Peptides against a protein of PDB entry 5FRP. Designs and how they scored, part 52

Target 1, 225 residues: chain A of PDB entry 5FRP
Amino acid sequence: VEWTESIPQIIATREDISKELNQALAKTFIDSDPRVRRTSVMIFNKVPVTEIWKNITNKAIYTSLLHLAREKHKEVRELCINTMAKFYSNSLNEIERTYQNKEIWEIIDTIPSTLYNLYYINDLNINEQVDSVIFEYLLPFEPDNDKRVHRLLTVLSHFDKKAFTSFFAFNARQIKISFAISKYIDFSKFLNNQESMSSSQGPIVMNKYNQTLQWLASGLSDSTK

## One batch from the design tools (peptide; made by RFdiffusion4, then SolubleMPNN)

Design b2_p14_2_s3 (from b2_p14_2, 4 letters changed)
Fold by OpenDDE base, seed 1:
Structure b2_p14_2_s3 (fold): chain B 225 residues (1-225), chain A 14 residues (1-14)
Amino acid sequence: as target 1 above (225 residues)
Amino acid sequence: ARSIAGGLTGKELA
């Protein structure tokens, strides 16, 4: 743990990180101690993306990072998911694709697919986290149409079949959620009107309102768990 | 627990 904690400083201050150091770092990602794995992931958060790409040249480190998305330890997994999504976004924004870094990009380009495949775990907490990182890092709000399309195409270009399926399902869900929210608002307005509530439609709308709320709530994780 | 499909798309609103 202590050794791994020193790595961010080393990367930040040195340009000549040895092959041996990279190999040693790679081993920390598969360490039996979750604290070691956590610390390893934190390197990607503490060190600027440009320095990471420059100094971490062992592809096994990046591969191992991606594997931690399915880590059994909850804290490490959650950290990893956020970290890899952010790292992907930062890489797209700041790192030029060159012949020299091609092999690393081949790994990094699989991050979106890796994340979308997490939906198949069928865990509400994971789903919410993936939703969050998609909106924040993978497909962020972009007013420029060309940039938005380019980002989308970049994300999709490395999807496997399962990721595509997940992607479409995700989008379909968003549409349904939007519709449900719209109905929720309409029903709420109706229920707030005394005349409407006294009408024959009053009880019907009340039932629909409750169903809508239940549906919306069912898609959310229990914050107490 | 809801199905994987339910996790992805949610149930249809009645």
Scores: peptide ipSAE 0.019, ipTM 0.660, DockQ to the pose 0.156
Fold by OpenDDE base, seed 3:
Structure b2_p14_2_s3 (fold): chain B 225 residues (1-225), chain A 14 residues (1-14)
Amino acid sequence: as target 1 above (225 residues)
Amino acid sequence: ARSIAGGLTGKELA
């Protein structure tokens, strides 16, 4: 753990990182101690993306990072999911595609598929986190239409078949959520009107309101777990 | 737990 914690400082102060250091770092991602694995993931959060691409040249490190997205240890998994999504976004924004780094890009380009495939685990907490990182890092808000389309095409261009299926399911769900929220608002307005609430429709709308709330809540993770 | 497949068909609202 202490050794791994020193790595960010080493990367920040050295122009080149030895092959031996890369090999040693690769081993920390598969260490039996979750604290070691966590610390290893944190390197990607503490070191600028440009320095990571420059100094971390062992492909096994990137592959291992992606594998941690399905790790059983909850804290490490959650950290990994956020980290890899952010790293993907930062890489797209800051790293030029060259002949020298093409092999690393081949791995990084699979991050969207890796994330969308997490939906098949059918875990509500994971689903919520994946939803979050999609909106924050994979397909962020972009007012420029050309840039937005380009990002979308980039994300989709490396999808496997399962990721495409998840993508369409995700979008369909978002439409349904949007509709539900719209109805929630309408019902809320109706119930806030005293005359409407006292009408024959009052009890009917109240029931629909409760049903809508229940439906929306069912899609949220339990904060106590 | 609400599955992604459930998002496609789901239960109807209103």
Scores: peptide ipSAE 0.014, ipTM 0.654, DockQ to the pose 0.113
Fold by OpenDDE base, seed 4:
Structure b2_p14_2_s3 (fold): chain B 225 residues (1-225), chain A 14 residues (1-14)
Amino acid sequence: as target 1 above (225 residues)
Amino acid sequence: ARSIAGGLTGKELA
């Protein structure tokens, strides 16, 4: 743990990192101690993306980072998911694609697919986290139309079949949520009117209102878990 | 039942 904690400073202050250091760092990602794995993931979060790309040259490190997205330890997994999504976004924004870094980009370009594949675990907490990182890092709001399109195409261009399926399901769900929210608003307006509530439609709308709320709530994880 | 991307299978709002 202590050794791994020193790595961010080394990367930040040194222009070159030895092959041996890269190899040692790669091993920390598969360490039996979750604290070591956590610290290793934090390197990608604490060190500027440009410095990571410059100094972390062992592709196994990047592969191992992606693998941790499915690890059993909840805290490490959650950290990894956020970190890799952010790292992906930062890489797209700040790192040029060159011949020299092609092999690393081949791994990094699979991050979106890796994340979308997490939906198949069918865990509400994981799903919510993936939803969050998609909106924050993978497909963030971008006022420039060309940039938005290019980002989308970049994300999709490396999807596997399962990721595409998840992508479509995600978008379908978003549409449904939007529709449900719209209904919720309409029903709320109706129910807030005393005359409407006293009408024959009152009980019907109340029932639909409750169903809408239940549906919306069912998509949310328990905050206590 | 939960579906992919956190939705519910077979349940739609009408």
Scores: peptide ipSAE 0.014, ipTM 0.655, DockQ to the pose 0.150
Fold by OpenDDE base, seed 5:
Structure b2_p14_2_s3 (fold): chain B 225 residues (1-225), chain A 14 residues (1-14)
Amino acid sequence: as target 1 above (225 residues)
Amino acid sequence: ARSIAGGLTGKELA
């Protein structure tokens, strides 16, 4: 753990990291101790993306990072999912595609597919997290249409069949959620109006309001679990 | 629970 914790500083200050160090770092990602794995993932959060790409050249490190998205330890998994999504976004923004880094990009380009495939686990907590990182890192709000389309195409260009299926399901779900939220707002406004509540529609709207809330809540994870 | 096949819950909200 202590050794791994020193790596971010080394990467940030050293221009040349030995092959041996890369190999050693690769082993930390598959360490039996979750604390070691966590610390390893944190390297990607503490070191600038440009320095990561420059100094971490062992493909096994990147591959191992992606594998942690499905690891059993909840905290490490959650950290990994956030980290890899952010790293993907930062890489797209800051790292040029060259012949020399092609092999690493081949791995990094699978991050979106890796994330979308997590939906098949059918876990509410994981689903919620994947939803979050999609909006924050993979497909963030972009006012420029050309940039937005380019990002979308980039994300989709390396999808496997299952990822595409998840993508379409996700979008369909978002439309439904949006509609439900809109109705929730409308019903809330209605219920806040005394005249409306006193009308014959009052009880009907109250029931619809409750149904809408129940539907929305059913899609949310329990924070206590 | 959320469903990938049916969207959010697999049930449509009318």
Scores: peptide ipSAE 0.019, ipTM 0.656, DockQ to the pose 0.136

Design b2_p14_2_s4 (from b2_p14_2, 6 letters changed)
Fold by OpenDDE base, seed 1:
Order: C-alpha cells, then structure tokens, then sequence
Structure b2_p14_2_s4 (fold): chain B 225 residues (1-225), chain A 14 residues (1-14)
C-alpha cells in the first residue's frame, strides 16, 4: 500500500525534474555568453533526434534555436543554421507526426522558411551556407520521384511570402549557374583545341570564357573575407 | 553583397 502511494509522487517528481530541466535548458539559449548558447545548440547536434524529441518538450527551446539563426555571433549563427537544417531533415526521416508532438512540429516545419528568409540579409557567406544546407538537408537528392515530390511539398507547405520569393529567386539562379557552367565547359573544350584557337573565333571565345568565369566567380564567396 | 533577388539578375550572360 505504501509503495502504491509513492508511485504518483515519483511520477510527479520525474515530471517536475523534466520540466525544470527543460526550463533550465530554455534559459541557456538566451544566455549572454555565446559559449553557453553554442553548447546549447550542440545538444541538437550531438544527441540523436529521437532522444531530443522525447526529452525536450518545451516549445520555447525550439523557437529559441530558430532565433539563433540571426544571432550576431558568427560562430553560433553558423552552427545554428547547420544544426537546424540537419535537425529538420532528421526529424522528417525519423519522427512520426502525432497529436502529442504537433506543437513542436508546427515550429520545426517553419525551419525551411526561416532558412530561406536568411537570403534577405544579403550576406554572401550566409547565402552560401543556406545554399549548402538546402542541398544537403532540406532538398537532398532523392531518386524516388514520389518521395522527392513529397519532400518538396512538405518544405513549401509552410513557406511565408518572403520564403517563396527567395525560393523562386534561388531556383532561377541555379538555372543560370547551370547554364554558365555548361558554357564554361564548352568554351574550355574549344580553347583546348589548337585549331579552334587559331581560328577567327579564338579571341571571341576567349573573351566569352573570361566573362563566364568572372560571372561564376562573382557568385562565390571570397574565401579571404 | 550578393542579392538572391537582384544580384545575379543583372548579369545576363550574352
């Protein structure tokens, strides 16, 4: 009888501990020390996604994670962007949508929009990072057409107006880059042919090659900055 | 500064 009476108290204690832990963790994401914020973000990177979803139940933690994408501290921001993109992908792959986790999913489903909105900062390094995480985590290569379309629709289903605009701009840019690369290859082949280079078209193609190369380079971040 | 909306739109590869 005494054992049975202690069970509710034990359950309550565990819930209290879990709640307290979540509350304490939530505070670390807004800590003034960037090292603390960094460590907090690393939890999402080090702990398996399934364990995170089980143990981190405070929605404020997930919201705070997303906000760190615009943090002033470069290292923490970059870590956060990579971490949230990876976490999104892992969540889609490993976490089932249930009634209990619906509120958390509502936050997680905004990660793509959050990332695409970073393009409006107009920072070359941020843009490159966002490009990278889109191809690696948000819209990875998927040979199955149905799965690929489903993933795309999932990503787009929670876009705001700005994210859609960025999405279209991004895709337009990718098409242009692809075309430029194709031209670069063609011009390179032409220039590697001695007979072609000696022709009247040689200097013209060389100029176009240089222009194409310059255009491609202008779209890349300066590694020195 | 590379603008996603504007940065690459003006450089038409002729």
Amino acid sequence: as target 1 above (225 residues)
Amino acid sequence: ARSVAGGLTGKELG
Scores: peptide ipSAE 0.012, ipTM 0.626, DockQ to the pose 0.109
Fold by OpenDDE base, seed 4:
Structure b2_p14_2_s4 (fold): chain B 225 residues (1-225), chain A 14 residues (1-14)
Amino acid sequence: as target 1 above (225 residues)
Amino acid sequence: ARSVAGGLTGKELG
């Protein structure tokens, strides 16, 4: 753990990280101690993306990072998911694609697929986290249309079949949520009108309103968890 | 009750 904790400083201050150090670092990602794995993941959060790409050249480190997204330890897994999503976004924004870094990019480009494939675990907490990182890092709000489209195409261009399926399911759900919110607003307006509530439609709309709320509540993340 | 499948398999609003 202590050794791994020193790595961010080394990467930040040195331009030539030895092959041996890279190999040693790679081993920390598969260490039996979750604390070691956690510390290893944190390197990607603490070190600027440009320095990571410059100094971490061992492919095994990146592949191991991606594998941690499915590990048993919840805390490490959650950290990994956030970390890899952020790292992906930062890489797209700050790292040029060159011949020299092509092999690393081939791994990094699979991050979106890796994340979308987590939906198949069918875990509510994982699903919520993946939803969050998609909106925050993978497909963030971008006012520039060209940039937004380019990002989307970049994300999709490396999807596997399962990721595409998850992507479409996710989007379909978002559309449904949007529709439900719209209905909620309409029902709320109706119910706020005393004359409307006194009409024959009053009870019907109230029931639909309650159903809509229930549906929304079941699909939205619990802020208390 | 929130289902574990809430991410991909949301209930359809009829």
Scores: peptide ipSAE 0.013, ipTM 0.636, DockQ to the pose 0.164; fails the geometry check
Fold by OpenDDE base, seed 3:
Structure b2_p14_2_s4 (fold): chain B 225 residues (1-225), chain A 14 residues (1-14)
Amino acid sequence: as target 1 above (225 residues)
Amino acid sequence: ARSVAGGLTGKELG
């Protein structure tokens, strides 16, 4: 653990990292101690993306990072999902595709598929996290239409069949959520009007309001679990 | 837990 904690500082102060250090770092990602694995993932959060690409040259490290998305240890998994999504976005923005880094890009380009495939676990907490990282890092808000389309095409260009299926399901769900929120707002406005609430429609709208709230709430994870 | 195919709950809103 202590050794791994020193790695970010070493990367920040050195122009190049030795092959031996890369090999040693690769082993930490598969260490039996979750604390070691966690610390290893944190390297990707503490070190600038440009320095990561420059100094971490062992492709096994990147492959191992992606595998941790299905880690049984909750804390490590959650950290990994956020980390790889952010790393993907930063890489797209800051790292040029060259012949020398092609092999690493082949791995990094699978991050979107890796994330979308997590929906098949059918875990509400994981689903919520994947939703979050999609909006934050994979398909972020972009006012420029050309840039937005380019990002979308980049994300989709490396999808496997399962990822595409998840992508369409995700979008369909977002439409349903939007519709439910719209109804919630309309019902809330109606119920806030005293005249409307006292009308014959009052009880009917109240029932629909409660149903809408229940439906929306059922899609939220339990923060206590 | 909810499935990808099932959306949020699979319940339709009237």
Scores: peptide ipSAE 0.012, ipTM 0.629, DockQ to the pose 0.132
Fold by OpenDDE base, seed 2:
Structure b2_p14_2_s4 (fold): chain B 225 residues (1-225), chain A 14 residues (1-14)
Amino acid sequence: as target 1 above (225 residues)
Amino acid sequence: ARSVAGGLTGKELG
């Protein structure tokens, strides 16, 4: 009987502790020290997704995480972009949509839009990172057609207008890159053939080869920056 | 050069 009577108090205490922890954690995401913000983001990488959803119930934390995608501090921003993309993917795979977590899902479902909107910053480093996380986490390779389509529809279902525009632009760019790579391969094969290289077409193909390489390279960021 | 709308290149390959 005494044990039963203590249960409500224990539950209340746990809720209070959880609330306090959530409130404290929310503050760390907006801390002036980039190291604190970084550490906060790392929680999403270190703690299993199921435990995060269970214990982090303050919406402000998730909203703040998404805002860090536009962080001025490069390291924090890059970490955040990778973290939120991974977290989105893990959530889709491991977290069921319930009435209780609906409000959090409403935020998490905006992660794809948040990421695609980063293309409008027009930064090569950011663009490359967004490209990377799209292939790794948002729209990973999936041989099952039904699963692939379902994932795609899930990602697109919460897009804003800008995200859609970026999505189509991204795909168009990928087609162009694929074409360029194909041409690079063809030109390389041609140039590796001695008879072809010595022909009247040799210099022409060499020029096209160089142009193709330059075009491909122009889309790459400087790793030293 | 890449466009602001999704990182498209500003040059066409001929």
Scores: peptide ipSAE 0.012, ipTM 0.636, DockQ to the pose 0.164

Design b2_p14_3_s1 (from b2_p14_3, 8 letters changed)
Fold by OpenDDE base, seed 2:
Structure b2_p14_3_s1 (fold): chain B 225 residues (1-225), chain A 14 residues (1-14)
Amino acid sequence: as target 1 above (225 residues)
Amino acid sequence: DEDEKKLQEFIDLK
């Protein structure tokens, strides 16, 4: 019976160790060395989501992760954006909402807003990356209509005002892009027809083709930057 | 509003 009485002390000791570890880990996310920050972000990629939720209980770590999405160091920022989006998706799929993890979920639920708010920077590289993670992790292809709707509602339910506005802007841009692509295809077909090109409309369509192509290209980031 | 301008530029691919 005496050994049972020692268990609370052991648990308390482990809790202290866990707390200290979490505090130490939290400091690494704000370290001056970008390599340290990168390594810290990679924890979320290397460790299963269930283990992250179990062992990382300091909310400051999650908050710090989200802040790195606006970091100046490109590599760390890019890694962070991908990591947080993936982590969000994995959390939705694998982590139950409990009383104990409620505070962490409150932070994680802001990831979609954090990502959509990056469009206000209007950096082509960031825009492209956010586009990518939206389609890959936030709103992935889902053939089940009910699941797709539920995911969408989950994402939207925690939006701030700016994120909502950004969301609508994103959708508007997608429609414009889609329309431009359709025009590009039509113009391309026209230009590949000799009879059409010999017509009076030939030069006009060529100009429209070039304009459309230029517009589409303007939305793409330079891979060399 | 700077945010509105940025979003419009974003939509227009500017």
Scores: peptide ipSAE 0.426, ipTM 0.924, DockQ to the pose 0.774
Fold by OpenDDE base, seed 3:
Structure b2_p14_3_s1 (fold): chain B 225 residues (1-225), chain A 14 residues (1-14)
Amino acid sequence: as target 1 above (225 residues)
Amino acid sequence: DEDEKKLQEFIDLK
């Protein structure tokens, strides 16, 4: 654990990380101690993306990072999902594609697939996290149409078949959620109007309101868990 | 079929 904690500093200070160090680092991602795995993931958060790409040349490290998205340890998994999404976004923004880094890019380009494939688990906590990182890092809000399209195409261009299917499922769910929210708003407005509530439609709308809320809530994880 | 089922459940918030 102690030596792993020193790695970020080493990466930051040393221009040439030895092959041996990279190999050692790769092993930490599969360490039996979740604290070690966590620390390893944190390297990607503590070290600038440019320095990571420069100094971490062992592709196994990146592959191992992606595998931690399905980690059994909740904290490590959650950290990993957020980290890899952010790293993907930062890489797209800051790292040029070169011949030298092609092999690493081949792995990094699979991050979107890795994330979208987590929806097949259909865990509410995971779903929420993946939703979050999609909107924050993978497909962030972009008012520029060209940039938005290019980003979308970049994300989709490396999808596997399952990820594509998941992507469509995600969009379908979002449409449903959006529709439900729209209904919720309409019902809320109705319920806040005394005249409307006293009408024959009052009880009906109340029931629909409750059903809508229940459906929306069913998609949310329990924050207490 | 299992994957499709899971995604459908996901879409339906089940």
Scores: peptide ipSAE 0.426, ipTM 0.924, DockQ to the pose 0.785
Fold by OpenDDE base, seed 4:
Structure b2_p14_3_s1 (fold): chain B 225 residues (1-225), chain A 14 residues (1-14)
Amino acid sequence: as target 1 above (225 residues)
Amino acid sequence: DEDEKKLQEFIDLK
């Protein structure tokens, strides 16, 4: 654990990290101790993306990072999902595609697929997290249409079949959620109006309101878990 | 298949 904790500083200050250190770091991602795995993932958060690409040259490290998205330890998994999404976004923004880094890019370009494929688990906690990282890192808000489209095409261009299907499912769900929210707003306005509530439609709308809330809530993870 | 079922459940929030 201690040596792993020193890695961020080393990467930040050193221009060359030995092959041996890369190999040792690769092993930490599969360590039995979740604290070691967590610390290893944190390297990608603590070190500038440019320095990571420069110094972490063992492709197994990147592959192992992606595998942690499905690990059993919740905290490590959650950290990993956020980390890889952010790393993907930062890489797209800051790292040029070259012949030398092609093999690493081949792995990094699969991050969107890795994330979208998590929806097949259909765990509410995972779903919420993946939703968050999609909007924050994969397909962030971009007012420039050309940039937005370019990002979208970049993400889609490396999808596997399952991720592409998941992408459509995600969009379909978003449409349904949007519709439900619109109905929720309408029902809320109705219920907040005294005249409307006194009408024969009052009880009917109340029921629909409750059903809408229940449906929306069903997509939310239990905060106690 | 199972994947399609899972995605449908995902879409339907089931």
Scores: peptide ipSAE 0.424, ipTM 0.924, DockQ to the pose 0.784
Fold by OpenDDE base, seed 5:
Structure b2_p14_3_s1 (fold): chain B 225 residues (1-225), chain A 14 residues (1-14)
Amino acid sequence: as target 1 above (225 residues)
Amino acid sequence: DEDEKKLQEFIDLK
């Protein structure tokens, strides 16, 4: 009988410890030291998604994670963007939606909007990174049509107005890029043909080739920065 | 609208 009385106390203590841990963790996400913030973000990469959902119950932690997507510190921001995208994907794949985790899901479901809204900054480095995580985690290649459509609908269903607009802009840009790449290939083939290059069109195509390359390059981030 | 301008720049790779 005495051992049964100790169980509620242990549970209460564990809950208190969990609460305290969550509170302490929440503070690390807003720490002034980028290294601390980085370490905090890395928790989401090192700990399985199921354990994160189980043990991290403070909404502020998830909100803070999302906020770091606009972090001034480049390394922390980049890590955060990758982390939140991956976490979103893993959550969709592994975490069931329940009444108990509804409030956390309401935050996690905003990750796609958060990411797409980064395009409004129009920073080349950020753009490139967001492109990458969209293709890798948000809307990955899926051979199953039903799964692919379901994922797309899931992502879109929680978009705000700005995210929708950004989504369409993203797709429009991708079409333009694809077209430019196709032209680049065609021009390259033309220029590699000696007869074509010796024709009156040779100089014209060379000019178009250079313009196409310049345009494509303008969309790439400077790796030296 | 500044946001619209930014998105257009984004699309145009400017």
Scores: peptide ipSAE 0.419, ipTM 0.922, DockQ to the pose 0.771

